# Designs tried in a protein design run: peptides against a protein of PDB entry 6DSZ. Part 66

Target 1, 361 residues: chain A of PDB entry 6DSZ
Amino acid sequence: NYVVTAQKPTAVNGCVTGHFTSAEDLNLLIAKNTRLEIYVVTAEGLRPVKEVGMYGKIAVMELFRPKGESKDLLFILTAKYNACILEYKQSGESIDIITRAHGNVQDRIGRPSETGIIGIIDPECRMIGLRLYDGLFKVIPLDRDNKELKAFNIRLEELHVIDVKFLYGCQAPTICFVYQDPQGRHVKTYEVSLREKEFNKGPWKQENVEAEASMVIAVPEPFGGAIIIGQESITYHNGDKYLAIAPPIIKQSTIVCHNRVDPNGSRYLLGDMEGRLFMLLLEKEEQMDGTVTLKDLRVELLGETSIAECLTYLDNGVVFVGSRLGDSQLVKLNVDSNEQGSYVVAMETFTNLGPIVDMCV

## One batch from the design tools (peptide; made by RFdiffusion4, then SolubleMPNN)

Design b1_p12_3_s3 (from b1_p12_3, 5 letters changed)
Fold by OpenDDE base, seed 3:
Structure b1_p12_3_s3 (fold): chain B 361 residues (1-361), chain A 12 residues (1-12)
Amino acid sequence: as target 1 above (361 residues)
Amino acid sequence: DLLKEALAELEK
């Protein structure tokens, strides 16, 4: 009897930070294939709280806080299109992960998108958006009383969506997306009507962005708008202001992940395919009317890490680097650089034993 | 140094 000790997956394919266990606790949630690991972030490091097995590879993992909730809920979508909303409950020493809602969001008709599954949540928690198939945008309305996740599709004229996010500060849920057509890559916005189950014209568009524009970052208020990350350029647009930078340092390797540091979107972490960690800085300008506008964008090299699949800022300059190809890391950002000019120091390294193909037979 | 200022703010 070979007890194949089922080796736990170690490759990280997603990570998020928020307040999942309580309103006060800062949590790190790590997706490792079919496993969800929940940690509390402490001054001493990561304290493990719970590990949860999922019925499939985690494809989307997002924290969100509906109006009137004291702590974050967790949305998970699996690669098999099983969606759930999870809540953490603790009663004394008893820890339960409760499914508030679930559903299968697979369509019988549609071409699965080559860029994979994209899942996004409206900042005001009105809906979840899913890009699963070419030419379709799936909407899951967020309703508190609904144990069954109901979804509907809206047809997208743009068949080749590269990335999509919900914008902040919009009266109606508004998506911003990069798409490709025969003329190149473009950015467009749509308002999502829950009532009519259709797209309305969004506030702005930007035609003919960089050919390799690959990521959209929705920027919170007061800036609003979006950042578009390409291979050679980083651009900002909010409908009123457009700004582009082309820092030579980003041309060396493709940026593959990002994470917001500040709630106001003034700083972001960027990771590239060489394991370089950058900070993207939004310089503010206060106008005479009290409005805050973007003055400039800057990109600064912080140092090197494992190649990030995902990044999440924790607290006190600590960053979790989730790696699929290498060891995951807990790193500290220092104010002063070391002798090599790096601001990054590895605090802890989590050995990656490689991809475990969980053959669920 | 904008970077140094930005990094210093993380420790607050």
Scores: peptide ipSAE 0.571, ipTM 0.950, DockQ to the pose 0.893
Fold by OpenDDE base, seed 1:
Structure b1_p12_3_s3 (fold): chain B 361 residues (1-361), chain A 12 residues (1-12)
Amino acid sequence: as target 1 above (361 residues)
Amino acid sequence: DLLKEALAELEK
């Protein structure tokens, strides 16, 4: 009896960092197709804690901490539109992943968006937003008592949303999104009314952004606003301030992923299609009244890694590079560059054996 | 150097 040990998936399609196992533990969570891997980040490296099989390919994986929770909860959406909220529980040596809530969020009517599934969580944990279908924004209200994830749709006039995020520091949940129309690409904001189940006018918009604007980064306070990443430009807008840069180095390859390094949004990691790792820097200017404004944006080349599908900063200059096409890596960011001008050193490499084609024979 | 400062802050 050859036990064909089903080869575990090795290609990474998502990663997140947070405090999932406890309030104190720093965790790395890795999505590999239908598999969720949970690690504790230690000074010695990654310690495996648990692996979980999911009932479908993980399409969205986000950590969030509702008010009054001591640790993060995990939202997962599968490619088959199964949604769940997971909690880690440990009792002695027994480890359980508990489903707090679940639901299927598939609609019978709607065109699946060509850019795939987008899932976002309001920073104040008021709702989850989903862009699944063209012309629809799905809202899942976050309520502590609901074991069943109930969702409703709000109609979007903008049919071709490219990326969407919730903004920080908004009285009402507010989305910022890049969309395409016949006139080009634009950025718009909407407030989301849970009560009325409708959009209200958002605080700002920016018409005619770069034609290849592809990503929105919501920036935390004190800056607020959003960063829009294109092929040739990176722009910041918060309603009051606009700043754009066009560093020649980003024209060489498309930026495909990003991750925030610090809570205040001063630094981001960017990965491109060639495996180049960049730092995006937000330079602060402190005003006499104590307000913090954005002085400048800078992009600096750190070095080269595997082609990132996802990036997540861990701690102490350590970054996890999740790769779908190549080997995933733990890399260290150094203060001093090497002889080649690289600030990146590979600490650990995780072999990618490629997609397991489940040949149903 | 803004980059050097930013990288140095990661070790604190």
Scores: peptide ipSAE 0.580, ipTM 0.951, DockQ to the pose 0.883
Fold by OpenDDE base, seed 4:
Structure b1_p12_3_s3 (fold): chain B 361 residues (1-361), chain A 12 residues (1-12)
Amino acid sequence: as target 1 above (361 residues)
Amino acid sequence: DLLKEALAELEK
């Protein structure tokens, strides 16, 4: 019996950065199919801490810090709708990944959405939202004492949600989503009532966005609102202010992923289908009353990387480029461009061996 | 150069 040691998956399908192992440690978490890899980010590079096998392909992986937690918790949803909240515990040399809560969130009725599973967490950690099925938004209330993840559905009138995020700075949990109807693509907001288990009217909407609007970025305070990324345009809306740019450079290839660089949402990384890495810059304008408003949006080409499935900014201009199609990379963003005009330098490359075709021999 | 400024802030 040749136990062919099943080659570990190398294709990255998700990555997130936060403080999972401790309040002080900066971690990189990488999802590779059913495997979760946990690293500590150090000045010397990535230090592996733990690998965790999951009971299914990781579809959602998000770090969040409920009020009164010293470090981040990890929410995972698998492609088979198994949800869990994980906590890192270390006692001496013993490392345990503890399941604080779990549940299966599969519905018996519903059409799985063609755009796949979307999982989002309210910035104030009031709830998790899941778009699993057309016409349904699933809510998991976050309660510290509940080991069983209980979910309920709210009906969405909008059947074809493209992307959804929770907004920042909202009194009630508020989602912002791009959806498609026969008239085109639109952006809408809803408040989520946990008490009534229904949607209330959100603060704003934007009808008739770009036809290929595909991503929503929730912008933290002080700006608030959302960025909508399309094929030809990037737009910002917060209910009071609207801005749109159409930089020609983004028309060359579709932006497929993004990551926030700063906690205040002043900078984002964007990756396209050709492996181009961009920085999206939010220019600030300070008003006389001390309010900060968005003056302008800018997109700048940084350079080229592997085609990103996911991006995450680490620290000190270091970015992890998680690739499904190519090799994942650690790259450094430099202040000065090289002779080719690139600000990107590859520091480390992680070989992607491709999909392990389980040849059942 | 807004980009250069933004990149310089990453090293701080």
Scores: peptide ipSAE 0.583, ipTM 0.951, DockQ to the pose 0.929
Fold by OpenDDE base, seed 2:
Structure b1_p12_3_s3 (fold): chain B 361 residues (1-361), chain A 12 residues (1-12)
Amino acid sequence: as target 1 above (361 residues)
Amino acid sequence: DLLKEALAELEK
């Protein structure tokens, strides 16, 4: 009787920050394969609140706040296409994670995308978008009181989508995506019609972006638009303004993750495959009419961490570095650099014991 | 220094 003490997974494959437990609490949620860990961020560090077992590997984990909700809800999609919306509920000392809605979003027909599952939520909480299969964009309308997550597919002409996000500040839900065709990589936008279940022409497109453009960041208002991250360049586009930078420092290693530091999208953290942590800075220009425009983009090296699978800014310059390949970390960003020019100090390290190889013996 | 300003704002 080998009691295989099922070692809990330690490799992090996703993390998000928001207000899940209450409107006032700042939470860190960590996905470790089939496990969800919920923490409250305190001045003293991370306080564990709950661990939840999922019925599959977490592929998507996103917080969102529908209109009229006091706190964030959690969308989870598993690698087996089980979708759920979770709510944290506390009654005295009793803590429950409630499933508000669930559904299976697997299609019988479709080629699973080689770049894996992408799940995104409209900033106005009108819908969830899923890129599961080549040539299809799945939409889950966010309706109040619907316990069954219903989805429909819209055909994408672009078969090889690299990354996709919903844009901010759009009258209709609008996606922005990087795709590849025989001519290279391009950026395109589509409006999503829930009524007609089709795409309409989006506000802008950018043909022939960098060949290794791999990531889309939707930028909040007042800037709006998107940032496109490549191997050699970082570009901004909002339909009216285009700006590109090509800092030599980013050529050394591929940027693999990002996180927005502030609600207005002025600062982002970027992590690369070598564990370098960067700050992306959006410089503002205030116009005479009170409009804010993007003046410039800057990338600054902060320091080195574990290789991030995911990053999330917490508070007070504290960042959680979720690592799949190495130890996850809590790090502090300092105003002054150390002797090595690093602005990063490790506060806490979480040992990664590696993937539980299910040795089916 | 834009970076220092940005980092200093995180502590507020």
Scores: peptide ipSAE 0.577, ipTM 0.950, DockQ to the pose 0.886

Design b1_p12_3_s4 (from b1_p12_3, 4 letters changed)
Fold by OpenDDE base, seed 2:
Structure b1_p12_3_s4 (fold): chain B 361 residues (1-361), chain A 12 residues (1-12)
Amino acid sequence: as target 1 above (361 residues)
Amino acid sequence: ERLKEALKELEE
């Protein structure tokens, strides 16, 4: 009986950073199909802490910190619509990943969206939003005392949502989304009423955005609003201010992932389908009243990496490049470019052995 | 120059 040691998955499907193991530790969490890998980020590199087997392919993985929690909790949604909220608990040398809440959020009826599963968390931790099916927005209210994740659906008139995020600094949970209709692609906002279980009119909309607008980035305060990334343009809108850039360099390859560098949303990393790594910079203008407004947007090419499925800025200019198609990398961003004009240096490379063919025995 | 400043701030 040859015990075929099941090869561990190496392709990265998602990555997040935060304070999961403790309030002080910086963690990198990596999703590899059904496996969750937990690392502590140290000056020496990534220290493995725990690996967790999930009961399905991880489709959504997000860290969030409810009010009064000392550390982040982890929301996971699987491709089979099993949702859970996980907590890291250490007691001496014993490490446990405990399930704080769980539930199945599958609907009996609905067309699964072509763009796949989108899961988002309100920045104020009031709810989780899920776009699973066309014409539906699923809401999971976040309640600390509830071990059962209960969800309800709100009908979404816009059937073809491309991407959706919760906005920052909103009195009520507010989503911003790119959608497509017969007239083109548009951006719209809705307030989400937990009480009435309905959408209310959001603060702003932008009709007829770029035809290939594909990503929404919610921008923290003081800027607020959202960045919309297209094939040819990057736009900012917050209801009061609109700004667009069309740097020729981004037209060469589609931007496919992003990650916020600064808590205040002044810098973002962008990755494209060719493995180019960019920095998006938000230039600030301080008004006489002390308000901060966006003056300009700038995109700078940093260098080349593996094709990112996900990006996470860690610390001290170190970035994790999670790759599904290639080797994942830890890279360092340098202040000075090398001889090739790159600001990126690979620190560590993690071999991707390709997709685990689930040999159904 | 702005990029260099932005990258320098990452090391701080």
Scores: peptide ipSAE 0.441, ipTM 0.921, DockQ to the pose 0.904
Fold by OpenDDE base, seed 3:
Structure b1_p12_3_s4 (fold): chain B 361 residues (1-361), chain A 12 residues (1-12)
Amino acid sequence: as target 1 above (361 residues)
Amino acid sequence: ERLKEALKELEE
């Protein structure tokens, strides 16, 4: 009996950072197909804590902290539309990953979106939003006592959503999304009514954005609003202020992932298809009334890494570069550039052995 | 210089 130890997947398809194991621990969570790897970030590097097998390929992985929770919970959606909310529990040396809630969110009716599954969580933890099918936005209300994740659909008039996020600082849950119609790409916002199970008019819209606008970044307070990333431009809008930049350096390759560095949204990491790592900087202007507004956007090239599928800032200038196509990396951002002008130094490299064909036995 | 400042803030 050759127990072919099934080779563990090495290609990374998602990563998140937060406080999952405890309120104090900084964790890196890595999705590798059906496997979730949990690390504690230490001064010495990544300490493995637990590996968890999931019942399917992880399509969405997001940490969130409901009101009254001391640590983050983990939302996972699989490619087969199995949703769960996971909690880490440790009792002495015993480590358990507990399913607080689960459900299947598959619809019998709908065209699966060509751009894949998008899952987002309201910053105030009122709901989870899912773009699974064209013309539908699925809502999972977050209720503390419900072990069964119940979802409902809201009809979306915009059939071709490119990306969607929940905005920060909104009285009602508000989504911001890029969509395409015959006239081009546009940005729109909707408020989501849980009570009425419908969309209300959002605070703002921006018609005729860049034709290749592909990503929405929700910006925390005090700035609020959203950043829209295209092939040639990066734009900011918050309803009151619009700002656009077109740095030539981003035209060379498509930006494919992003991660927020600062809790206040002043800095972001951007990764492109050539493995270039950028920092997006939001320059603040303090108004006489004490309000903070966006003065300018700036993009700076940091260096080169493996082609990122996902990025996550850890701490102390350390970044995890999750790669599907190449080796994943732990990299350090340095204050001073090297002889090649790079601010990036690889600290650790995680060999990617390529796609594991899940032989469904 | 602004980049250097931004990177320095990450080490604090």
Scores: peptide ipSAE 0.434, ipTM 0.920, DockQ to the pose 0.897
Fold by OpenDDE base, seed 4:
Structure b1_p12_3_s4 (fold): chain B 361 residues (1-361), chain A 12 residues (1-12)
Amino acid sequence: as target 1 above (361 residues)
Amino acid sequence: ERLKEALKELEE
């Protein structure tokens, strides 16, 4: 009996930061195929607290804090469409990951989307949205006492959704998405009615965005709206204001991931396919009435890292670079550049052993 | 200069 100690997966396919273990703890959660690793972020580095095996490859991993919760809950969706909401409980030295709710959200009918599974949570925790299949948007209402995740589908007229997010600061849950049709790529918004189980017209749309627009970033208040990232351009729209930049530096490689640095959405990290790390800066303008508006967008090259599958800003200029193709890293952002003009210093490297080739012996 | 300021704010 060769107990092939199945090598633990090392390739990172997702990461998220929040307060999962407690209200006070800053956590880093890392998805490695079927495994969830939970760390506490400390001044000394990452402290492992728990590893959890999932019943499938983690496709979506998002932290959210419903009203009345003292700490974040974790939503996980697997590639086999098993959904769960997890809670961390600790009693003394006993650590339990509790399933608050679960369900299978697979549909019998539908074409799985070519862009894969997208899972998003309304910032006000009213619902979870899932783009699993072309032409469908699945909604999971978030109810406090529901142990069974019930979902319903809303038909999307837009069959080829590239990316989707919930917007901030909306009275009703509102999605913003990039989609492709024969005329090109476009951005549209819909309000989601839980009551009627339908879409209503959203606050804005932007037709004919960049042909390679690939990502939507929902921007928190006070700015609101969304950032659309393409191959050549980065655009902002909030219904009232439109801004676009086309920094030449981003044309060299496709931006593939992003992470918000500030709660107010003033800064983002961007990673490209070459492992370049950028900062996207939202420059504010304060109006005479005290309203804050977006004045400009700026992109700055910080340096190079492993090719990021996911990025997570932790604290004090420390960033976790989750890599699928290379070694994951903890990096420090420095105020001053080095001799090479880089603001990035690797603090720790996590060896990626590559895909576990299931050698079917 | 603005980048430096933005990076400095991360240390606060």
Scores: peptide ipSAE 0.450, ipTM 0.923, DockQ to the pose 0.911
Fold by OpenDDE base, seed 1:
Structure b1_p12_3_s4 (fold): chain B 361 residues (1-361), chain A 12 residues (1-12)
Amino acid sequence: as target 1 above (361 residues)
Amino acid sequence: ERLKEALKELEE
């Protein structure tokens, strides 16, 4: 009986960086369909620690650190709406991935959104938000001792949400989202009341954004607010400050993913459908009162990589490029460009063997 | 210059 070892999936559909194995370890977590790969980032490269099989395709994978936790927890949502919160535990050589909480968050009613599953976590770890169905925003309260993930729905008037994030620095959990209606695309904010299980009016809105606005980036303090990425423009808004740029270079190919480089949100990596890697820079202006405001936005071309499904900055200018369509890469950002003007050097390439065809035998 | 500075900060 030749047990044909089913080829492990190699296409990357998600990646995240954080401190999952310990408070001190820097980890790279990679989602490959139903598989979760956990690495420790070392000076020598990526050290594999554990691989975990999930009971379904990973649709959402986010690290978060509740108050009082020494290391990050992992939230996973599968395409079949199984949610779990995972913890890494190591005792000597024994490694266990423990499920702290789980639940199925599928609704009996609702139209699955065409743009797929969106899962977000409040930066203050008050709740998880899920956009699974049109016209509904699902909330999972984050309670320390609850082994069962319970969720409730809040009705959204906006039926066609394109992207949604929680904002930083808000007294109440606040979402910012791009939505489409017959008049075009718009940005709106809502406060989420856990107590009343309803939306309250958010701090700001922006009607009639770019028609192809597709991504929201929540910007941490001190800037706050959000970046809206379109086909032709990148816009910042925080309620008080508005700034838009339209660099011609981004019109050549659609930006499809992003990752924050700095904890303070001063730099982001952007990847487009041609495999171009950009840096988005937020230029600071320090006011006389010590407040920091956004002076300008800049986009700089760094170089070319595999077409990114996801990006994550590791450390020391090293970036993991998770690719679904091509080979994933570990790349180095250099201070000086090469002869071709590229700041990107491939350090390691991970062969993508293509999609696992579930041959139902 | 600003890009170079931004990239240099990654090595620190």
Scores: peptide ipSAE 0.450, ipTM 0.924, DockQ to the pose 0.899

